# Peptides against a protein of PDB entry 6B9H: the designs that were tried, part 5

Target 1, 151 residues: chain A of PDB entry 6B9H
Amino acid sequence: AELCESLLTWIQTFNVDAPCQTVEDLTNGVVMAQVLQKIDPAYFDENWLNRIKTEVGDNWRLKISNLKKILKGILDYNHEILGQQINDFTLPDVNLIGEHSDAAELGRMLQLILGCAVNCEQKQEYIQAIMMMEESVQHVVMTAIQELMSK

## One batch from the design tools (peptide; aimed at target 1 E135 H139 I145)

Design b1_p10_3_s4 (made by RFdiffusion4, then SolubleMPNN; from b1_p10_3, 7 letters changed)
Fold by OpenDDE base, seed 5:
Structure b1_p10_3_s4 (fold): chain B 151 residues (1-151), chain A 10 residues (1-10)
Amino acid sequence: as target 1 above (151 residues)
Amino acid sequence: SVRDEMLALL
């Protein structure tokens, strides 16, 4: 819960168009897709973004479908672009996110997006932004980065 | 590296 809430605060700094105020807002994957496009618009381009359904509502089947596409995009990005700089990590259960809004699994998904940000072309800018966050949130985010980089 | 920079801050 603490990881998810802190990473939600971090996600909000991207100022995407989709609503991103609550854990529930993130469960359809639309915010995550828009954040990934900001991280690397050449890879997560408009064609990729158009594969994510925007009018999902409470349909957990559509949520899971979006989340699977996003997870695949993250894994492919790490392999094809980042050269697998992030070591093997426990993958989030997207079924629990889509069907139950599981905060722990959502936190793990957001941690993978954090990994993309701190290893992308603009990594120094994202690191600097994290260093400016409120202390309690910064601590959780930095601990999450340490876990990604030290395993 | 990013790893070394983050570890130095923790």
Scores: peptide ipSAE 0.037, ipTM 0.705, DockQ to the pose 0.153
OpenDDE base, seeds 1, 2, 3, 4: peptide ipSAE 0.033, 0.036, 0.035, 0.036; ipTM 0.702, 0.715, 0.707, 0.713

Design b1_p10_4 (made by RFdiffusion4)
Pose (drawn by RFdiffusion4):
Structure b1_p10_4 (pose): chain A 151 residues (1-151), chain P 10 residues (1-10)
Amino acid sequence: as target 1 above (151 residues)
Amino acid sequence: TVAEQLTALL
């Protein structure tokens, strides 16, 4: 905890097309998919993004379907591009995100996305950008990085 | 500072 909201501020720095003002705005997976495309458009390309349904509304089943695709993408990216540098022992429970808007599980998903950003080809720029954020957010990001980079 | 700690971590 204190992970979800700090990482929401970080997500907001990407200025993706979908709304990203609230925890609920993240529960359908669209913002996350758009952020992943911004992190690595060569991997999270248009063909990949097309699999993520937009206009989900309150359909929690579709939220879960989208979130499973996003998590599948992150895990594949970790394996195929990042050499398993992101710790994936505890997977976020995407069913709880969809069924209960569970912010803690959402925080874990956002931590995986942060992991992608700080290990991708543009990791220098992403780290430099974090260094410009509020100190409170940087401290939480620091803790999240320590956890996701440890073995 | 947090920035120094984060930089050292990274």

Design b1_p10_4_s1 (made by RFdiffusion4, then SolubleMPNN; from b1_p10_4, 4 letters changed)
Fold by OpenDDE base, seed 1:
Structure b1_p10_4_s1 (fold): chain B 151 residues (1-151), chain A 10 residues (1-10)
Amino acid sequence: as target 1 above (151 residues)
Amino acid sequence: SVREELEALL
């Protein structure tokens, strides 16, 4: 999916510790959790991050468990910190991500994280970083942002 | 343009 690939490229700009080169690398949620911590370390603090299991391997049940926690964190962040600036219009199916590495659903999850970044306290820095990305990626990312803010 | 749209978010 174009959305997933572009947002994967965006995720890579965070330079997290976990491997983040492929769609498969994102399916266990570890990269996503580390990205969220970078976005707002006061909210997604070490205690929150420690709830995400890092030794998952190919266990799709553990992947789904992580992804559910991450999704909940995102939704809670939107409500508690962002003041519902981002609505949970269509939630990603974390089961499809964890069990089948579904790129479309993964794209939707990453889009929610994008929403967190462009609405957080450091939104200016993240928006400026997007401006430095490849033009084709910028277009997809911007479209994703617009979709979030229009719903 | 995409740049203008991004700038509008700032």
Scores: peptide ipSAE 0.499, ipTM 0.921, DockQ to the pose 0.686
OpenDDE base, seeds 2, 3, 4, 5: peptide ipSAE 0.498, 0.496, 0.498, 0.498; ipTM 0.921, 0.921, 0.921, 0.921

Design b1_p10_4_s2 (made by RFdiffusion4, then SolubleMPNN; from b1_p10_4, 5 letters changed)
Fold by OpenDDE base, seed 5:
Structure b1_p10_4_s2 (fold): chain B 151 residues (1-151), chain A 10 residues (1-10)
Amino acid sequence: as target 1 above (151 residues)
Amino acid sequence: SVREQFLALM
């Protein structure tokens, strides 16, 4: 999916410790959790990150467990910190991500993380970083942002 | 342009 591939490219700019080269690499939630910690380390602190299981392998049940925690964290962050600046529209199906590596649903998950980045305290830095990416990627990212903020 | 749209978000 175009959204997933563009946002995967964006996720790679965070230079997290976990492998993040493929869609499959993101399905266990570890990369996403590390990205969220970079976005707001005071909220997504070490205690929060420690709830995300590492060394998941191909265990889709463990993947789904991680993804559920991450999705909850994103939603809570939007309500508690961002003041619900992001739409609570169609949520990603974490079961499809964990069990089937569904790129469309993963794209929706990454879109929520994008919303956190462009609305957090350091939003200017993240927006500036996006503006340095390929123009085709920028267009996809901007469309995703507009969808989140449109009510 | 997309650049102008990003600038408007800051």
Scores: peptide ipSAE 0.697, ipTM 0.960, DockQ to the pose 0.724
OpenDDE base, seeds 1, 2, 3, 4: peptide ipSAE 0.695, 0.695, 0.693, 0.697; ipTM 0.960, 0.960, 0.959, 0.960

Design b1_p10_4_s3 (made by RFdiffusion4, then SolubleMPNN; from b1_p10_4, 6 letters changed)
Fold by OpenDDE base, seed 1:
Structure b1_p10_4_s3 (fold): chain B 151 residues (1-151), chain A 10 residues (1-10)
Amino acid sequence: as target 1 above (151 residues)
Amino acid sequence: SVRDQFLALM
């Protein structure tokens, strides 16, 4: 999926500790959790991050468990911190991500994280970073942002 | 342009 691939490239700019080179690398949620901590370490603090299991392997049940926690964190962040600036639309199916590495659903998950970044206190820095990416990626990212912000 | 769109988000 074009969205997933573009947002994977974006996720890689965070330079998190966990491997983040492939779609499969993202399915356990560890990268996503580390990215969220970078976006807002006061909210996604160490206590929150410690709830995400790091030794998951190929256990799709553990992946789904992590992904559910991450999705909840994103939704709570939108409500408590961002003031529901992100539109309420179809949520990613974390079961498909965890069990099948579904790129389309993963793209939707990463899109929610993108929404956090471009609406957080440091949104200008994240937007500037995106503007340094390949133009084709910028277009995909902007489309994703517009979808999030539209009613 | 996409650049203008990003600037509008700031």
Scores: peptide ipSAE 0.696, ipTM 0.960, DockQ to the pose 0.683
OpenDDE base, seeds 2, 3, 4, 5: peptide ipSAE 0.695, 0.694, 0.691, 0.696; ipTM 0.960, 0.960, 0.959, 0.960

Design b1_p10_4_s4 (made by RFdiffusion4, then SolubleMPNN; from b1_p10_4, 7 letters changed)
Fold by OpenDDE base, seed 5:
Structure b1_p10_4_s4 (fold): chain B 151 residues (1-151), chain A 10 residues (1-10)
Amino acid sequence: as target 1 above (151 residues)
Amino acid sequence: SVREEFLKLM
């Protein structure tokens, strides 16, 4: 999916420790958890990160478990820290991500993380970083942001 | 332009 591929490119700019080159690399949630920690390390602290299992392998049940924790973290962050600045949104199906590596659902998951980045304390820095990306990626990202912010 | 849209988010 175009959204997933563009946001994968965006995720790669975070330079996390976990492999993040393919859609499959993201399905265990480890990259996403590390990205969230970079976005707000005070909220997504080591105690939170330690709840994400890192040695998942191909176990789709463990992937889903991680993804559920990450999704909950994102939703809680929006409520507790961001003051729900983004509208209610269709939640990604983490079962499809974990079991089938569904790129469309993964795209929606990454879109929620994008929402965290462009509304967090360092939002200006993240927006500036996005503006340094390829124009085609910028268009997809902006559309994704506008969808999150739309009334 | 997309640049202008991002500037609006600043």
Scores: peptide ipSAE 0.652, ipTM 0.953, DockQ to the pose 0.689
OpenDDE base, seeds 1, 2, 3, 4: peptide ipSAE 0.652, 0.650, 0.648, 0.652; ipTM 0.953, 0.953, 0.953, 0.953

Design b1_p10_5 (made by RFdiffusion4)
Pose (drawn by RFdiffusion4):
Structure b1_p10_5 (pose): chain A 151 residues (1-151), chain P 10 residues (1-10)
Amino acid sequence: as target 1 above (151 residues)
Amino acid sequence: TSTEYLESLL
């Protein structure tokens, strides 16, 4: 905890098309998919994004379907591009995200996305950008990175 | 500090 909201502020720095003001705005997977495309458009390309349904509303089943696709993408990226540098021993429970808007599990998903950003080809720029954020957010990001980079 | 740690990642 104290992970989800700090990482929400970090997500907001991407300025993606979908709304990203609240925890609920993240529960359908669209913001996360758009952020991943910004992190690595050569991997999270348009063909990949097309698989993420928009206009989900309150349909938690579709939220879960989207989130499973997002998590599948992150894990594949970790394996195929990042050489398993992101710790994936504990997977976020995407069913709890969809069924209960569980912010803690959402925080874990956002931590995996942060892991992608700090290990991608543009990791220098993403780290430099974090260094401009509020100190409280940087400290939480620091803790999140330490966890996700450890073995 | 968090900044020093983040800078070390560069």

Design b1_p10_5_s1 (made by RFdiffusion4, then SolubleMPNN; from b1_p10_5, 6 letters changed)
Fold by OpenDDE base, seed 4:
Order: sequence, then structure tokens, then C-alpha cells
Structure b1_p10_5_s1 (fold): chain B 151 residues (1-151), chain A 10 residues (1-10)
Amino acid sequence: as target 1 above (151 residues)
Amino acid sequence: SPRDFLQSLL
């Protein structure tokens, strides 16, 4: 999916410690958790990050467990910090991500993280970074943000 | 354009 691939490229700009080269690399949630910590380390602190298992392997049940925690974190962050700026009516199916590496649903999860980045305290930094990316990525990101704002 | 849109978010 174009959304997933473009946002994967965006995620890679964070230079997190976990492998983040493929869609499969994102399915255990570790990269996403580390990205969220970079977005707001005061909220997504070490205690929060420590709840995410890092040695998951191919265990889809553990992947789903991590993804559920991450999704909850995103939703809580949206409510508690961002002021409900992200629509919760179309949530990603973390079961499909964990068990099947569903790129469309993963894209939707990354879209929520994008929403966190462009609305957080350091939103200017992240928006400016996006503006330095390739035009094709910028276009997908724009559409993704607009979708979040329209709901 | 994406750039114009992104600038509008700043």
C-alpha cells in the first residue's frame, strides 16, 4: 500500500534503534513505540516503553499484544495531550497487522502516529522534516493528514 | 501543493 510505504519512509527518518527497513519490521510494534518516545518522551517515557516486548520474533500473539498497547497509547495521548484531534472511528485492525502483516492496516496505524507528530509540541520540527522529503512522500503525508482532519 | 498545505500547519 502506498500509504504504508510512504509512512515507512517517514518512520525511517527517526533513526530508531530497532530495525525499520520493511513492513514486517514494524509489525511487532517496537519501532512504533520508539518513534512515539521520540515524539513525546515525557509522555511515552521509559516506563511506557518497557511495557513493549522487544524480543517477539514471529509470535503474532505477542505482536498483537504490543500493537494493542501502542494503539491505546496513541489514543490516550490524543485524548490527554492533543485534545482529541485524531478521529477514533476508523481504527487500525491490529490483529491483521500482527498475524498477517497487513500493509493497509499498518498504514492506518502509522497514520495515527503521523497525527501525533504533526500535533505534538515539536510539530514544527516534524512538519519541516516532512517538507524536506520527496514530493511523492509529501503528497501521501498531506492526504493522510487531511483524512485525519476531515473526520 | 503539499508544501503549501504543510506550511499552513505551521
Scores: peptide ipSAE 0.732, ipTM 0.965, DockQ to the pose 0.917
OpenDDE base, seeds 1, 2, 3, 5: peptide ipSAE 0.729, 0.729, 0.728, 0.731; ipTM 0.964, 0.964, 0.964, 0.965

Design b1_p10_5_s2 (made by RFdiffusion4, then SolubleMPNN; from b1_p10_5, 6 letters changed)
Fold by OpenDDE base, seed 4:
Structure b1_p10_5_s2 (fold): chain B 151 residues (1-151), chain A 10 residues (1-10)
Amino acid sequence: as target 1 above (151 residues)
Amino acid sequence: SARDFLQSLL
């Protein structure tokens, strides 16, 4: 799961409050929600963030609930703010993420967040930050962006 | 290169 691993590294650059060291750390959606808030705090504001349950533990039902909200937020953001630049043809399976910590599907989810970052108002800052990462990560990010652009 | 591609997005 090179996509997930590289994007996890990318996610870690946001230095969010929630633990974000492992794939499993991301499965409850809390890290992703906090990252989205950093990307666009006007859209992903406190009211939006408050819809995400933080004390989820190993409850896969709560994880899936959070992930569904996050996915909806991403899709709405793309439609309302980014001009629907990201097609929803191949959406991540949040059930597999929540219940099984599926790295491949998590990678797809993180890819959508990447799409938000590289198209948002502060896209230049995020692109420049990516350009300072390891070459291997840059390559994966490039491929991920290209895939989004081709949808 | 990846860097060139990323730069093209700026």
Scores: peptide ipSAE 0.740, ipTM 0.965, DockQ to the pose 0.928
OpenDDE base, seeds 1, 2, 3, 5: peptide ipSAE 0.739, 0.739, 0.739, 0.739; ipTM 0.965, 0.965, 0.965, 0.965

Design b1_p10_5_s3 (made by RFdiffusion4, then SolubleMPNN; from b1_p10_5, 5 letters changed)
Fold by OpenDDE base, seed 4:
Structure b1_p10_5_s3 (fold): chain B 151 residues (1-151), chain A 10 residues (1-10)
Amino acid sequence: as target 1 above (151 residues)
Amino acid sequence: SARDFLESLL
C-alpha cells in the first residue's frame, strides 16, 4: 500500500495532536479531522470537529461513524468551496477502513484529503511543503493528484 | 519529474 504509506508520511507533516504514527492510528478519523481543520479552519471549524468522537478505542462502529462524517465533509467541501473538482466515482470504503484497517481504502481517503490541500486557499503552501518531501513521496503524491484530476 | 509537476500546480 504505497499510496497509504506515502500519504501517511504526508499527514504526519501536519503535526496534529492525535497520534498519527501508524495506519491504525488513522482509522478512527480523528487525525484526518484535525488535518482537515488545519487545511481550512473556517470550513472545518470547531463545531464540525466536535462531531467527531475522539475516544473511540477499538470500536469499529464508532470509527465508521467518524469516517462517514469526514467523508461527507470532504465531499461537501469539494462541492461548496472547491467547485467540485474531485469526482466521487470511486469513494473509499469507510467500512473496510473502520473494521479492518484496510490500507488501500485508507489511502483513497487520504488522497481525498490531499485533494483538499492542493486545491484550498493555501494550496501553494501545501504544494511547496510536498516539494520538500522525499522524492519517492513526491512521486506518489504526484500520481495521486493526477488521478484526482482525471476523475 | 514530480517536482516539475508540482511546480506546474503553483
Scores: peptide ipSAE 0.737, ipTM 0.965, DockQ to the pose 0.926
OpenDDE base, seeds 1, 2, 3, 5: peptide ipSAE 0.737, 0.735, 0.735, 0.737; ipTM 0.965, 0.964, 0.965, 0.965

Design b1_p10_5_s4 (made by RFdiffusion4, then SolubleMPNN; from b1_p10_5, 4 letters changed)
Fold by OpenDDE base, seed 1:
Structure b1_p10_5_s4 (fold): chain B 151 residues (1-151), chain A 10 residues (1-10)
Amino acid sequence: as target 1 above (151 residues)
Amino acid sequence: SAREFLESLL
């Protein structure tokens, strides 16, 4: 999926500790959790991050468990901090991500994280970073943001 | 353009 691949490239700019080179690397949620902590470390603090299991391997049940926690965190962040500025009408299916590495659903998950970044306190810095990416990636990101902002 | 859109978010 184009959305997933472009947002994977975007996720890689965060330079998190966890491997983040492939779609499979993202399915356990560890990268996503670390990215969220970078976006807002006061909200996604160490206590929150410690709830995400890091030694998951190929256990799809553990992946799904992590992904559910991450999705909840994103939704809570949107409500409590961002004031519902992100459209959450269509939520990613974390079961498909965890069990089948579904790129389309993973893209939707990463899109929610994108929403956090472009609406957080440091949104200017993240937007400027996106503006330095390849034009094709910028276009996909633009479309993704527009979708988040629309009802 | 994407750049113009992103600039509008700043």
Scores: peptide ipSAE 0.739, ipTM 0.965, DockQ to the pose 0.906
OpenDDE base, seeds 2, 3, 4, 5: peptide ipSAE 0.738, 0.737, 0.739, 0.738; ipTM 0.965, 0.965, 0.965, 0.965

Design b1_p10_6 (made by RFdiffusion4)
Pose (drawn by RFdiffusion4):
Structure b1_p10_6 (pose): chain A 151 residues (1-151), chain P 10 residues (1-10)
Amino acid sequence: as target 1 above (151 residues)
Amino acid sequence: VDEQLTELVS
């Protein structure tokens, strides 16, 4: 905890097309998919993004379907591009995100996305950007990075 | 925090 909201502020720095003002705005997976495309457009390309349904509304089943695709993409990216540098022992429970808007599980998903950003080809720029954020957010990001980089 | 984060990400 204290992970979800700090990482929401970090997500907001990407200025993706979908709304990203609230925890609920993240529960359908669209913002996360758009952020991943910004992190690595060569991997999270248009063909990949097309699999993520927009205009989900309150359909939690579709939220879950989208989130499973997102998590599948993150895990594949970790394996195929990042050499398993992101710790994936505990997977976020995407069913709880969709069924209960569980912010803690959402925080874990956002931590995996942060892990992608700080290990991608543009990791220098992403880290430099974090260094400009509020100190309280940086401290939470620091803790999240320590966890996701440890073995 | 900055120093700790810089050391961590370096």

Design b1_p10_6_s1 (made by RFdiffusion4, then SolubleMPNN; from b1_p10_6, 4 letters changed)
Fold by OpenDDE base, seed 4:
Structure b1_p10_6_s1 (fold): chain B 151 residues (1-151), chain A 10 residues (1-10)
Amino acid sequence: as target 1 above (151 residues)
Amino acid sequence: VREELLALVS
């Protein structure tokens, strides 16, 4: 999916420790968790990050478990910190991500993380980073942001 | 797109 690929490119700008070259690399949630910690280390602190299992392998059950925790973290962050109501937003199906590496659903998850970045305390830095991305990627990312802001 | 991104930080 175009959204997923563009957001994967965006995720790669964070230069996290975990492998993040492919869609499959993101399905265990480790990259996403590390990205969220970079976005707001005070909220997504070490205690939160330690809840994410790192040695997951191909265990889709563990992937889903991680993804559920991450999704909950994102939702809680939006409500508690960002003051943004996303209850009516179409949430990603973490089961499809964990079990089938569904790119479309992964794109939805990454879009939520994008929302965290562009609304967090350091939103200016992240928006500036987006402005330096390739035009085609930048367009997709901006569209994703607009979709979030419209809801 | 650039202008739209800039608007987000305004």
Scores: peptide ipSAE 0.442, ipTM 0.916, DockQ to the pose 0.716
OpenDDE base, seeds 1, 2, 3, 5: peptide ipSAE 0.441, 0.431, 0.432, 0.435; ipTM 0.917, 0.914, 0.914, 0.915

Design b1_p10_6_s2 (made by RFdiffusion4, then SolubleMPNN; from b1_p10_6, 4 letters changed)
Fold by OpenDDE base, seed 4:
Structure b1_p10_6_s2 (fold): chain B 151 residues (1-151), chain A 10 residues (1-10)
Amino acid sequence: as target 1 above (151 residues)
Amino acid sequence: VREELLKLVS
């Protein structure tokens, strides 16, 4: 999916420690958790990050467990810190991500993380980083942002 | 796109 691929490119700009080259690399949630910590280390602190299992392998049950924690963290962050409302009917299906590496659903998860970045205290920094990306990626990312803001 | 992104921080 174009959304997933563009947001994967965006995620790669964070230069996290975990492998983040492929869609499959993102399915265990470790990259996502590390990105969220970079976005707001005061909220997504070490205690929060330590709840995410890093050695998951191909265990889709463990992937789903991590993804559920991450999704909850995102939702809580939006409610407690960002003051944003999220439509539950458009939430990513973490089961499809964990078990099937569903790119469309993964894109939706990454879109939520994008929402955190462009609404956080350092939103100007992240928006400026987006402005430095390729035009085609910028377009997809901006569309994703607009979709979030319309909810 | 640039103008739209700038609106997010303006």
Scores: peptide ipSAE 0.429, ipTM 0.913, DockQ to the pose 0.759
OpenDDE base, seeds 1, 2, 3, 5: peptide ipSAE 0.422, 0.420, 0.415, 0.421; ipTM 0.912, 0.910, 0.909, 0.911

Design b1_p10_6_s3 (made by RFdiffusion4, then SolubleMPNN; from b1_p10_6, 4 letters changed)
Fold by OpenDDE base, seed 4:
Structure b1_p10_6_s3 (fold): chain B 151 residues (1-151), chain A 10 residues (1-10)
Amino acid sequence: as target 1 above (151 residues)
Amino acid sequence: VREELQKLVS
């Protein structure tokens, strides 16, 4: 999906330690967790990050477990820190991500992380980083931001 | 797009 591909490119700008080259690389949630820690290390601290299993391999059950924790973290962050209401009907299906590497649902997950970045304390930094991306990617990212904020 | 992005921080 175009959304997933563009947001994967965006995620890669964080230069996290975990492999982050393919959609499959994101399905275990490790990259997402590391990105969230970069976004707000005070909230997504080491204790939070340690709840995410790093060596899940192809175990889709463990992937889903990680993804559920990450999704909860995102939702809690939006509620507790950002004051942002998220429509539950648009939440990503982490089962499809974990078991089938569903790009559309993964895109929705990454969109939530994008929302965290553009609403956090360092929002200006992340928005400026987006401005430095390829224009086609900027367009997709901006559309994703607008969609999220319209909810 | 840049103008729209800038509006998010202004």
Scores: peptide ipSAE 0.419, ipTM 0.911, DockQ to the pose 0.723
OpenDDE base, seeds 1, 2, 3, 5: peptide ipSAE 0.417, 0.418, 0.408, 0.413; ipTM 0.910, 0.911, 0.907, 0.909

Design b1_p10_6_s4 (made by RFdiffusion4, then SolubleMPNN; from b1_p10_6, 5 letters changed)
Fold by OpenDDE base, seed 5:
Structure b1_p10_6_s4 (fold): chain B 151 residues (1-151), chain A 10 residues (1-10)
Amino acid sequence: as target 1 above (151 residues)
Amino acid sequence: VREEFQKLVS
């Protein structure tokens, strides 16, 4: 999906330790967890990150377990820190991500992370970074942000 | 575009 591919490119700008070159690399949630820690290390601290299993392999059940924790973290972060209610927004199906590497659902997951970035304490820095992205990618990312802000 | 984008996150 176009959204997923563009947001994968965006995710790569974080330069996390985990492999993040393909959609498959994101399905275990490790990259997403590391990105969230970069966004807000005070909230997504080591205690939170330690709940994410890093040696998942191809075990889709473990992937789903990680993804559920990450989704919960995102939702809690929006409620507790960002003061935003996103219950009107369509949530990603983490089962489809973990079991089938569903790119569309993964795109929705990454969009939620994008929402965290553009509303966090360092939101201006992330906005500036987005403004420097390749035009076609930038367009998709900005559209995704607009969709989040309209809800 | 940038100004409009800034308004979204302000």
Scores: peptide ipSAE 0.096, ipTM 0.777, DockQ to the pose 0.456
OpenDDE base, seeds 1, 2, 3, 4: peptide ipSAE 0.054, 0.057, 0.075, 0.078; ipTM 0.751, 0.753, 0.766, 0.765

Design b1_p10_7 (made by RFdiffusion4)
Pose (drawn by RFdiffusion4):
Structure b1_p10_7 (pose): chain A 151 residues (1-151), chain P 10 residues (1-10)
Amino acid sequence: as target 1 above (151 residues)
Amino acid sequence: VKEELNELLD
């Protein structure tokens, strides 16, 4: 905890098309997919993004379907591009995200996305950007990075 | 925090 909201502020720095003001705005997976495309457009390309349904509303089943695709992409990226540098022992429970808007599980997903950003080809720029954020957010990001980089 | 974060990320 204290992970979801700090990482929401970080997500907001991407200024993606979909709304990203609330925890609920993240539960359908569209913001997360758009952020991943910004992190690595060569991997999270348009063909990949097309698989994420927009206009999900309150359909939690579709939220879960989207989130499974997002998580599948992150895990594949970790394996194929990042050499397993992101710790994936505990997977976020995307069913709880969709069924209960569980912010803690959402925080875990956002931590995996942060892991993508700080290990991608543009990791220098992403880290530099974090260094400009509020100190409280940086401290939480620091803790999240320590966890996701440890073995 | 910045010093510790930089040490971590170096």

Design b1_p10_7_s1 (made by RFdiffusion4, then SolubleMPNN; from b1_p10_7, 6 letters changed)
Fold by OpenDDE base, seed 3:
Structure b1_p10_7_s1 (fold): chain B 151 residues (1-151), chain A 10 residues (1-10)
Amino acid sequence: as target 1 above (151 residues)
Amino acid sequence: VREEFLKLMS
């Protein structure tokens, strides 16, 4: 999916420790958790990050477990910190991500993380960084932001 | 989309 590919490119700019070259690399949630910690280390602190299992392999059950924790963290962050109303937004199906590496659903998850970045305390810095990316990526990202903000 | 991003930062 175009959304997933564009946001994968965006995720790669965070330079996290975990491998993040392919859609499959993101399905265990480790990259996403590390990205969230960079976005707001006070909220997604080390204690939170330690709840995410790092050695998952191809175990889709463990992937789903991690993804559920990450999704919950994102939702809680939006409610507690960002004051965002995303209850009406279509949430990603983490089962499809973990079990089938569904790129469309992964794109939805990354879209939520994008929402965190463009609304966090350092939103200006993250938006400026996005503005330095490839124009085609910027278009996809902006569309994703607009969809998110409309809910 | 530059203008749109600038609006987001306002």
Scores: peptide ipSAE 0.637, ipTM 0.951, DockQ to the pose 0.686
OpenDDE base, seeds 1, 2, 4, 5: peptide ipSAE 0.073, 0.073, 0.088, 0.626; ipTM 0.759, 0.761, 0.767, 0.950

Design b1_p10_7_s2 (made by RFdiffusion4, then SolubleMPNN; from b1_p10_7, 6 letters changed)
Fold by OpenDDE base, seed 4:
Structure b1_p10_7_s2 (fold): chain B 151 residues (1-151), chain A 10 residues (1-10)
Amino acid sequence: as target 1 above (151 residues)
Amino acid sequence: VLEEFQALMS
């Protein structure tokens, strides 16, 4: 869960509107969607964001539905915008995230979002932000980036 | 870690 915990800390730097203090806060996908919109608002625009249900509660089916849309968005973004810098590899199991709040799978999901951030048009801004984080977090984030770049 | 990160992202 180290990956998830560090990336949760990273996600919190975006200061999105949705609650993002716990792992479970991320399981409905709303935070992820808002983060992606910040990363590239031209691609993850309001029309895209509006497809993500915000009033999910504890409904794991709705969580999974959101997460599937987000995952698809990430993959499409990588193919269409980032030039397939991140290909299909060990994809997160969104079912485990939505139904069980699986931290390991959530970590994989957040890692994909990290990939979007460090490869987007404003990647230098996000890199700078990462460089300002606590060293222990930086280590995990760096390792996660290295893994993405090696695939 | 920071130096390695900078090298990676440069």
Scores: peptide ipSAE 0.052, ipTM 0.746, DockQ to the pose 0.911
OpenDDE base, seeds 1, 2, 3, 5: peptide ipSAE 0.043, 0.045, 0.043, 0.040; ipTM 0.735, 0.743, 0.735, 0.727

